# Peptides against a protein of PDB entry 3JWR, part 350

Target 1, 323 residues: chain A of PDB entry 3JWR
Amino acid sequence: TRELQSLAAAVVPSAQTLKITDFSFSDFELSDLETALCTIRMFTDLNLVQNFQMKHEVLCRWILSVKKNYRKNVAYHNWRHAFNTAQCMFAALKAGKIQNKLTDLEILALLIAALSHDLDHRGVNNSYIQRSEHPLAQLYCHSIMEHHHFDQCLMILNSPGNQILSGLSIEEYKTTLKIIKQAILATDLALYIKRRGEFFELIRKNQFNLEDPHQKELFLAMLMTACDLSAITKPWPIQQRIAELVATEFFDQGDRERKELNIEPTDLMNREKKNKIPSMQVGFIDAICLQLYEALTHVSEDCFPLLDGCRKNRQKWQALAEQ
Target 2, 298 residues: chain A of PDB entry 3JWR as posed
Amino acid sequence: TRELQSLAAAVVPSAQTLKITDFSFSDFELSDLETALCTIRMFTDLNLVQNFQMKHEVLCRWILSVKKNYRKNVAYHNWRHAFNTAQCMFAALKAGKIQNKLTDLEILALLIAALSHDLDHRGVNNSYIQRSEHPLAQLYCHSIMEHHHFDQCLMILNSPGNQILSGLSIEEYKTTLKIIKQAILATDLALYIKRRGEFFELIRKNQFNLEDPHQKELFLAMLMTACDLSAITKPWPIQQRIAELVATEFWEQGDQVGFIDFVCTQLYEALTHVSEDCFPLLDGCRKNRQKWQALAEQ

## One batch from the design tools (peptide; made by RFdiffusion4, then SolubleMPNN)

Design b2_p27_8_s4 (from b2_p27_8, 12 letters changed)
Fold by OpenDDE base, seed 5:
Structure b2_p27_8_s4 (fold): chain B 323 residues (1-323), chain A 27 residues (1-27)
Amino acid sequence: as target 1 above (323 residues)
Amino acid sequence: SEAARKAIEEAKRALEEQFAREVALLP
């Protein structure tokens, strides 16, 4: 395609030029082509292209395929969300110094997972899928959408001309897919809530050890969630804009719940309750986000900008809640 | 303000209750 030709022939700017190492990164001003270029740079600077012998054209095609398999009519859970998740992963690995704590296969898996973790997202949560009796709810009992996202990821990875993992041994391939699956499934916040206590306890007791396979798996899950939620850490103008996108998508679901399911939506998804957004955001930060970024900062102090950003946005939302 | 504090606590509780229900459904 012309798009592939343009991408494959383009000069890929440095990570510094693209600012993709910054935790404060914003994609708002970027074209789709520029987001793809950023993605190439992430793979290159993480040594994934070299170490796993990726062909440039194949990587370009894969990126475009992933982007294509996000829906354009979804306000938040689209390519830009996946891209921003991956960028945060990249920043955490580089600027946050997490790269040195992980294997190349883990890094490869995390980056693929970050880009793929919401593939074909429909702008509705698992609860909606279940209550609407969607066919996907018959295939999976738990983490319905995350299973679907992984299936989409696997489909793309196995598609002709998209096989970015072809340079891996059979064992490396199996390991990578296992980690990708675990990472994508970990983005189910229910699983995060279930598992985070173990992680926080290990940190609190100073018993956290990444050489332990179980703790490594746990950490990768927490890191995925930290990147997935990273919008809450962004500079206030960016955070506020992203929060509007999230609210738009949630309100769209709420409208569908009224129309299709004949139910009253929760406050979070109720358009008529938009005045509660500031208080809900503070509640979300306190219940879900702060402890995670605190724990991540304990693993690597260089991840502090995520925690600092989260704290600053809590103050901003608090100020709005006081009005 | 007290009103804001209560609203935040309510939001937090509602979120925690939601996740508790979701977690309970996990294997």
Scores: peptide ipSAE 0.572, ipTM 0.952, DockQ to the pose 0.872
Fold by OpenDDE base, seed 4:
Structure b2_p27_8_s4 (fold): chain B 323 residues (1-323), chain A 27 residues (1-27)
Amino acid sequence: as target 1 above (323 residues)
Amino acid sequence: SEAARKAIEEAKRALEEQFAREVALLP
């Protein structure tokens, strides 16, 4: 395709030029082509292209395929969200110095997972999918969309001309897919809530050890969530804009809940409760975000900008809630 | 303000209740 030709022929700027190592990164000013170039740079600078012998054209095709399999009519859970999740992962690995704590296969898996974790997202949550009796709800009992996202990820990885993992051994391939699946499934916040207590307790007791396979898997899950939720850590103008996108998508779901399911939406999904957004954001930060970024910062102090950003945004939302 | 504090606490409780329901569906 013309798009593939353009991407494959383009000069890929440095990570410094693209600012993709910055926790404060914003994609708002970037074209789709530039987001793809950023993604190539992430793979390159993490040594994934070299270490796993990725062909440039195949990587380009894969990136474009992933991007194509996000819906354009979804306000928040689109390619830009996936891209921002991956960028946060990249920043956490590089600037946050988590790269040195992980294997190349884990890094490969996390980056693929971050880009793929919301593939074919429909702008509605698992509860809506279940209540609407969607065919996907018949396939999976829980984490419905996350299973679907992984299925889409696997489909793309196995598609002709998209096989970025062809340079891996059979064992490496299996390991990578296992980690990708676990990472994508970990983005179900219900699973996060279920598991985070174990992580926080290990941190609190100073017993956290990445050499333990179980704790490693737990950490990867927590890291995925931290990147998935990283919008809450962004500079205030960026945070506000992203919050608007999230609200738009949630309100669209709420409207559909009224129309299609004949139910009153929760405040989070209720367009008429827009005035509660500041208080809901503070509640979300306190209930979900702060402890995670505190724990992550404990594992790697260089991740502090995420915690600091979250704290700053809490204060901003608090100030709005006081009005 | 007291009103803001109450609103935040309500939001937290609602969120926690939502997740409690979702977690209960997990194996």
Scores: peptide ipSAE 0.566, ipTM 0.950, DockQ to the pose 0.852
Fold by OpenDDE base, seed 1:
Structure b2_p27_8_s4 (fold): chain B 323 residues (1-323), chain A 27 residues (1-27)
Amino acid sequence: as target 1 above (323 residues)
Amino acid sequence: SEAARKAIEEAKRALEEQFAREVALLP
């Protein structure tokens, strides 16, 4: 309540002051209050507050509720990750000029999805959840955590005093929820791998058309992944620090795999194989990241800073792998 | 170096194999 009062009464700085339009943005120096202020600015500057008649107090409460439903004891998949995903989405929409290619409902859904896409993340992947026979694994056969994240998102959106979508018509509400669900589910990298070939082929053949509903859905999924993975595009000092957070969380999972499941972790999650991080990062960039940011840049050339950042970090990781 | 190249290729292959298994579980 005190936090809500402070947030609701605070003057929200401009996007320029907050530097939230920059692809090189870092949250490391920001307080939790400042991250919430940044989030308000994103909603405002995307015209979502005005177009969907959001009450300021309700938006503030919703932001704080979302933040509260991320765990503090998780090294990487916490509020700061969700916030950085949303900031990259904002930068892609504004600086990357993708805003002009999407409807207001799509923009609304993407921003909500970016902030919500990892709600109640426990610092373990779907494979761990499945192997540990967690109750969630009985509810969902695929994309287990992403379904859970969406369920948490819905719970918050429907909670008293958090209903930021109350200004929407029934049809707009249904459409928005559909897009949110699709966007959150799209953050499962398995789904990305399954679908990316279609996207890349459309781009390669110059047949990509956002007026096609199926291609629109595909693009939104690719954009979500691009924002979710955007740590790989950051300036090198930021990239290194985030990579350490990711490694910490993966090693924590590996330790639990040994202790709780009595299995040997993969190299990525093995604390004893820290020396392989540089080579693994190059492999990850080549297998997952580069083609995505190349394709995104073909859709909008103003997204080039993401591709450039990814290429630069590949070179840095390559140099470390050569040592 | 050749050692670094092999390590990167191994990492890439391992990752691709992991995701291939995960994709196979999708409907």
Scores: peptide ipSAE 0.564, ipTM 0.950, DockQ to the pose 0.877
Fold by OpenDDE base, seed 2:
Structure b2_p27_8_s4 (fold): chain B 323 residues (1-323), chain A 27 residues (1-27)
Amino acid sequence: as target 1 above (323 residues)
Amino acid sequence: SEAARKAIEEAKRALEEQFAREVALLP
């Protein structure tokens, strides 16, 4: 395609120029082409292109395929969300120095997973899918959408001209796919809630050890969640704008719940209760976010900007809740 | 304010209850 030709021929700016190592990064001013260029730079600077012998054209095609398989009519869970998740992963690996703690296969898997973790998202949560008796709910009992996202990821990876993993051995390929699946599934916040206690306790007891395969898997899951939720850590103007996108999508679901299911939506998804957003954001930060970024910072102190950003935004939302 | 504190606590509780239900559905 013309888009592929343009991307493949383009000069890829440095990570410094693109500011993709910054935890404060924003994609708002970037074109779709620029987001693809950023993504190429992430793969290159993580040595993934070199170490796994990726062909440039294949990588470009894969990126465009991933982008194409996000829906444009979804307010938040779209390509830009996936891109920002991947950018946070890149920043955590580089600026946060987590790269030094992981294998190349783990890094490869995490980056692919971050970009792919919400593929073909429909703008509704697992609860809606279940209650609507959607065909996907017949395939999977839990983490319905996350299983679907992984299926989409696998489909793209196996599509002609998109096989960025063709340079891997069969064992490396199997390992990578396993990690990708685990990472995508980990973005189900229910799984996060179920597992986070073990992670926090290991950190608290100073027993956390990445050489333990189980603890490694647990850490990768927590890291994925930290990147997935990283909008809460962004500078306030960025945080506010993203919060509006999230609210829009949630309200759209709530409207559908009323219309299609004849159900009164929860406050979070109720357009009529938008005045509760500040208090709900503080509640979300306290219930879900703060402890995660605290624990992550204990693993790598260079991830502190994520924690600091989360704390600052909590204060901002608190101030709005007081009005 | 007390009103704000209460609203935040209510929001937190509602969220935790929601996730508790979702977690209960996990294997």
Scores: peptide ipSAE 0.563, ipTM 0.949, DockQ to the pose 0.879

## One batch from the design tools (peptide; made by RFdiffusion4, then SolubleMPNN)

Design b2_p28_3_s1 (from b2_p28_3, 14 letters changed)
Fold by OpenDDE base, seed 4:
Structure b2_p28_3_s1 (fold): chain B 323 residues (1-323), chain A 28 residues (1-28)
Amino acid sequence: as target 1 above (323 residues)
Amino acid sequence: MDYEEFRRELAEKYKIPLGVVELAESYF
């Protein structure tokens, strides 16, 4: 395609020029081509291209394939969300200095997982999929969409000309896929909520050890969640804009719930209750986000900008909730 | 277990408002 030719021939700017090491990064002004260039830079600067002998054209094709398999008519869970998740992962690895704590295979898996974790998202949650009796709900009992996202990820990785993992040994390939699957499934809130207590307790007791395979897996899951939720850490203007995208998608689901399922939407998905957004954001930050970024900052102090951003946005949302 | 029941159980078990659980699910 012309897009592939353009991407493959383009000079990839430095991470500094692209600002992809910044926790405050915004993609709002970037073209699709520029997001793809950023993604190439992430793979390159993490030494993944060299270490796993990726062909440039294959990487370019894979990136474009991943992007293509996100829906354009979904307000939030689209390519830009996946791209921002991956950018936060990159920033956490580089600026947050987490790279030195992980193996190359783990880094490879996390970056692929971040880019792929919401593939073919339909702009509706697992509850909607289940209630609508969608065929996917018959295949999976729990984490319906996350299983689907992984299936899509695997499909792309195995597609002709997209095999960025072809340079891996059989054992490395198996390990990488295992980590990718675990990372994508870890984006299910249910798993996060269930597992985060163990992580926080390990941190609190100063018993956290990345040399333990179970704790390593737990950390990778928490890191994925931290990157997936990273919109909450962004500078206030960016946070507000992303919150609007989220609200739009939720309201669209609520409208569909009324129309297609004859269900009254929850407050979160009810456009008539837009005034509750600030208080819901405060509740979300307090219940889900703050402790995660606090714990992550204890693992690596260089991740503090995520925590600081989250705290600042909490104050902003609280001020709006009091209005 | 349906997702509605599951979300209620999560909300109750971890003392999180149901709306926050729903919000978290949708952010993920």
Scores: peptide ipSAE 0.219, ipTM 0.826, DockQ to the pose 0.770
Fold by OpenDDE base, seed 2:
Structure b2_p28_3_s1 (fold): chain B 323 residues (1-323), chain A 28 residues (1-28)
Amino acid sequence: as target 1 above (323 residues)
Amino acid sequence: MDYEEFRRELAEKYKIPLGVVELAESYF
């Protein structure tokens, strides 16, 4: 395609020029092509292209395929969300100095997972999928969409001309797919809430050890969640804009719930209750986000900007909630 | 398990408001 030719022929700017090592990064002013260039830079600077012998054209095609398999009519859970998740992962690995704590296969898997974790997202949550009796709800009992996202990821990875993992041994390939699956499934709230207590306790007791395979898996899951939620850490103007996108998607779901399911939406999904957004954001930060970024900062102090951003946004949301 | 029931269980078990659980789920 013309798009592929343009991407493959383009000079890829440095990570510094693209500012993709910054935790404060924003994609708002970037074109789709520029986001693809950023993605190439992430793979390159993490040594993934070299270490796993990725052909440049294949990587370009894969990136474009991933982007294409996000829906354009979804306000938040689109390519830009996946891209920002991957950028936060890159920043955490580089600026946050987590790269040195992980294997190349783990890094490869995390980056692929970050880009792929919401593939074909429909702008509705698992509850809606279940209540609407969608065919996907018949395939999976739990983590419905996360299983679907992984299936989409696997489909793309196996598609002709998109096989970025062709340079891996059979064992490396299996390991990578396992980690990708675990990382995508880790974006299920249920799994995060269930597992985070163990992680926080290990940190609190100073018993956290990445040499333990179980603790490594747990850490990768927590890191994935931290990157997925990283919008909450962004500078306030960026945070506000992202919150508007989230609200738009939620209100669209609420409208569909009313129209298609004949149910009254929850306050979260109700466009008439937008005045509750600030208080809900405070509650979300307190209940879900703060402890995660505290724990992550304990693992690597260079991740502090994420925690600091989260704290600052909490104050901003609290001030709005008191108005 | 119904997702609504599941969210309630999570909310109760971890002492998180149901609305926050819903928000978190949809944010992921």
Scores: peptide ipSAE 0.230, ipTM 0.833, DockQ to the pose 0.756
Fold by OpenDDE base, seed 3:
Parts: structure tokens; sequence; C-alpha cells
Structure b2_p28_3_s1 (fold): chain B 323 residues (1-323), chain A 28 residues (1-28)
């Protein structure tokens, strides 16, 4: 395609030029092409292209395929969300110095997972999928969408001309897919809520050990969540704009719940209750985000900007909630 | 159990407001 030719021929700017090592990164001013260039840079600077012998054209095609398989009519869970998740992962690995704590396969898997974790997202949560009796709800009992996202990820990875993992051994490939699957599934909040207590307790007791395979898996899950939620850590103007996108998607779901399911939406998804957004954001930060970024910062102090951003945004949301 | 019931159970078990659970799920 013309798009592929343009991307493959383009000079990829440095990570410094693209500012993709910054936790404060914003994609709002970037074109789709520039987001793809950023993604190439992430793979390159993490040594994934070299270590796994990726062909540049194949990587370009894969990135464009991933981007194409996000829906454009979804306000938040689109390519830009996936891209920002991956950028946060990259920043956490580089600026946050987590790269040195992980294997190349784990890094590869995490980056692929971050980019792929919401593939073909429909702008509705698992509850809606289940209540609407969607065919996917017949295939999976739990984490319906996350299973679908992984299936989409696998489909793309195995598509002709998109096989960025072709340089891996069979064992490396299997391991990578396992980690990708686990990482994508970890983006189900239910799993995060279920598992985070163990992580926090290990940190609190100073018993956290990445050499333990179970703890490694747990950490990768927490890191995925931290990157997935990273919008909450962004500078306030960015946070506000992203929160509006989230709210838009939620309200769209709420509207569909009324129209299609004859269900009154929850406050979160009720367009008429947008005035509750600030207080809900405070609650979200307190209940979900703060402890995670505190724990992550404990694992790597260089991740502090995520925690600091989260705290600052809590203050901003609290101030709005008091108005 | 349906997802709504599951979310309620999560909210109750972990003392998280239901709206926060829903919000968090949608951030993911």
Amino acid sequence: as target 1 above (323 residues)
Amino acid sequence: MDYEEFRRELAEKYKIPLGVVELAESYF
C-alpha cells in the first residue's frame, strides 16, 4: 500500500526527537504516520529489531495492521490508546529503567501486548458484551474482550507479511505468545484487582523478587496495568482531554444500554451525570491507581514521574469535585 | 454469574466503589 511504502521509506527520528522516553508524552499533535514512526523507534531502541531479526518492512506492515484493526468510531479504546500504552511501556522500560530487569522476550511480549491489548475494541465493556448476548460471550466466560484482543493479536502476528516473530525459535515464539496472552489478559481490571494485593504485599514486606517466575509474571501484569492506566499520570491538560474521550465512550455505551438493552446506565455511563466525573476520577485514583504507581516506584524509583503525575491529577480532580 | 454481579462482588470484596470498578475497567 501507499501508506506502507511511505512508512517503510521514512527516516525514523530518534527517541529524543520524538520524546517517546518522556512520561509526559502526548500523541495529540502526532499524525498516524508519526505514531507509526514512534512505534518503529520503540522496537529499534529496545533492540527488538536486532535481537529478533525483524525485517523493517514486516515491522512496518505489522504496525499498520495493528493500527488498522482498531476501530475509528470508538472514542477512547482506539489506536491512540494502544499507542499511548506502548509509549508508556517504552518510557517505563527506558526512563524508568525497567528494561534491565526483564528479558528480551519479556520486553518484546510487553511491547506487542501494549500495542495489541485492545484490538477490535467495540467501545463497550465486558458487561455489555455479555448482556447483549454477543457471540463472544458464548466463547469466553471471563475477560471476554481481552480474549478477543489476544485472538486478534495472534491473527495479525500470523498474517502474511506481518510475521514480526518469524526470527524466533519455536520455543521463543511459544514463550512470547504466552507472555503476550498473559499481559493482554492482565488488562482486565478484575484480574488486576484480584492480583494486586499479592504484589503490594510483596513490596510492603520487601520480599519482592523478580527472579521468582511467579513474581515476574505478577510484575509484568502490574506493569501492563500501570501503562494501560497511564493517562491518569499525564500532565493535567492531557489528562483532562483523555478523560473527556473516556467519558464520551462511556456515555455512548450508556446510550446504547438504554436503546438496545432497555437498561438504565450507571452513573459512570450516564450522560446526564457528567458532573460526577471529577469525584469519580478521585475515587478511581484512590482505589486503583495510587497504590499501583507507589508500588511500581518502589520497584524502580525512576518511575516516580508516573506517581507524581497521578498525585497531581488527583489534586486537580479533587478541586473540580469541590466546585 | 454475569459481569455485573461479578463487578459487585469485586467492589464489595475489595471495598472499591462500583463506579470506580467500572471506570477502571474502561480505562483498561
Scores: peptide ipSAE 0.215, ipTM 0.824, DockQ to the pose 0.741
Fold by OpenDDE base, seed 5:
Parts: C-alpha cells; structure tokens; sequence
Structure b2_p28_3_s1 (fold): chain B 323 residues (1-323), chain A 28 residues (1-28)
C-alpha cells in the first residue's frame, strides 16, 4: 500500500526528537504516520529489531495492521490509547530504567502487548458485552474483551507479511506469546484489583524479587496496568482532554444502554451527571492509581514522574469537586 | 457469575466504591 511504502521509506527520527522517553508525552499533535514512526523507534531503541532480526518492512506492516484494527469511531479506546500505553511502557523501560530488570523477550512481549491490548475495542465495557448477549460473551466467562484483544493480536502476528516474530526460535516464540497473553489479560482492572494486594505486600515487606517467576509475572501485570492508566499521570491540560474522551465514550455507552438494553446508566455513564466527573476522578485515583504508582516507584525510583503526575492531577480534580 | 455480581464482590472485598470499580473497568 501507499501508506506502507511511505512508512517504510521514511527516516525514523531519534527518540529524543520524538520525545518518546518523556513521561509527559502527548500524541495530540502527531499524525498517524508520526505515531507509526514513534513505534518503529521504540522497537529499534529497545534493541528488538536487531536482537530478533526483524525485517523493517515487516515491522512497518505489522504496526499499520495493528493501527488498522483499532476502530476510528471509538472516542477513547482507539489506536491513540494503545500508542500512548506503548509510549508509557517505552518511557518506563528507558527513563524509568526498568529495561535492565527484564529480559529481551519480556520487553518484546510488553511492547507488543501494550500496542495490542485493546485491539478491536467497541467502546463498551465487559458488562455491556455480557448484558447485550454479544457472541464474545459466549466464548469467554471473564475478561471477555481482553481475551478478544489477545485473539486479535495473535491473528495479526500470524498474518502474512506481519510476522515480526519469525526470527524467534519456537521456544522463544511460545514464551513471548505467553507473556503477551498474560500482559493483555492483566489490563482487566478486575484482575488488577484481585492481584495488586500481593504486589503491594511484597513491596511493603521488602520481599519483592524479580528472580522469582511468579513475582516477575505479577510485576509485568502491574507494569502493564500502570502504562494503561498513564493518562491519569499526564500534565493537567492533557489529563483534562483525555478525561473528556473517556467521558464521551462512557456517555455513548450510557446512551446505548438506554436505547438498546432499556436500562438506566450508572452515574459514570450518564451524560446528565457530568458534574460528578471530578469527584469520580478523585475516587478513581485514590482507589486504583496512587498505590500502583507508589509501588512502581519503589521498584524503580526513576518512575517517580508517574506518581508525581498522579498526585498533581488528584489535587486538580479535588479542587474542581469542591466548586 | 455476571459482571455486575463480580463488580459487587470486588467492591465489597477490597472496600472500593462500586462506581470506582465500574470506572476502572471502562478506563482500560
């Protein structure tokens, strides 16, 4: 395609030029082509292209395929969300110095997972999928969408001309897919809520050990969640704009719940209750976000900007809730 | 177990407001 030719022929700017090592990064000003270039740079600077002998054209095609399999009519859970998740992962690995704590296969898996974790998202949550009796709800009992996202990821990875993992041994390939699956499934916040207590306790007791396979898996899950939620850490103007996108998607679901399911939406998904957004954001930060970024900062102090951003945004939301 | 029941159990077990659990599921 013309798009592939353009991407494959383009000079890829440095990570410094693209600012993709910054925790404060924003994609709002970037074209789709530039987001793809950023993604190439992430793979390159993490040594994934070299270490796993990826062909440049295959990587370009894969990136474009991933991007294409996000819906454009979804306000928040689109390519830009996945791209920002991957960028936060890249920043955490580089600027946050987590790269040195992980294997190349784990890094490869996390980056692929971050880009793929919401593939074909419909702009509705698992509850809606279940209540609407969608065919996907018949395939999976829990984490319905996350299983679907992984299935989409696997489909793309195995598609002709998209096989970025062709340079891996069979064992490396199996290991990578296992980690990708675990990482994508970890983005179900219900699973995060269930598992985070173990992680926080290990940190609190100073017993956290990445050499333990179970603790490694737990850490990768927490890291994925931290990147997925990273919008809450962004500079306030960026945070506000993203919150508006999230609210738009929630209100769209609420409207569909009324129309299609004949149910009254929750306050979160009710456009008539927009005034509750600030207090809900404070509650979300307190209940879900703060402890995660605190724990991550204990693993690597260089991740502090995420925690600091989260704290600052909590203050901003609290001030709005008091008005 | 439906997702509503699941969310309620999570909310109760971890002392998180149900609305926050719902919000969390939608942010991801």
Amino acid sequence: as target 1 above (323 residues)
Amino acid sequence: MDYEEFRRELAEKYKIPLGVVELAESYF
Scores: peptide ipSAE 0.221, ipTM 0.832, DockQ to the pose 0.761

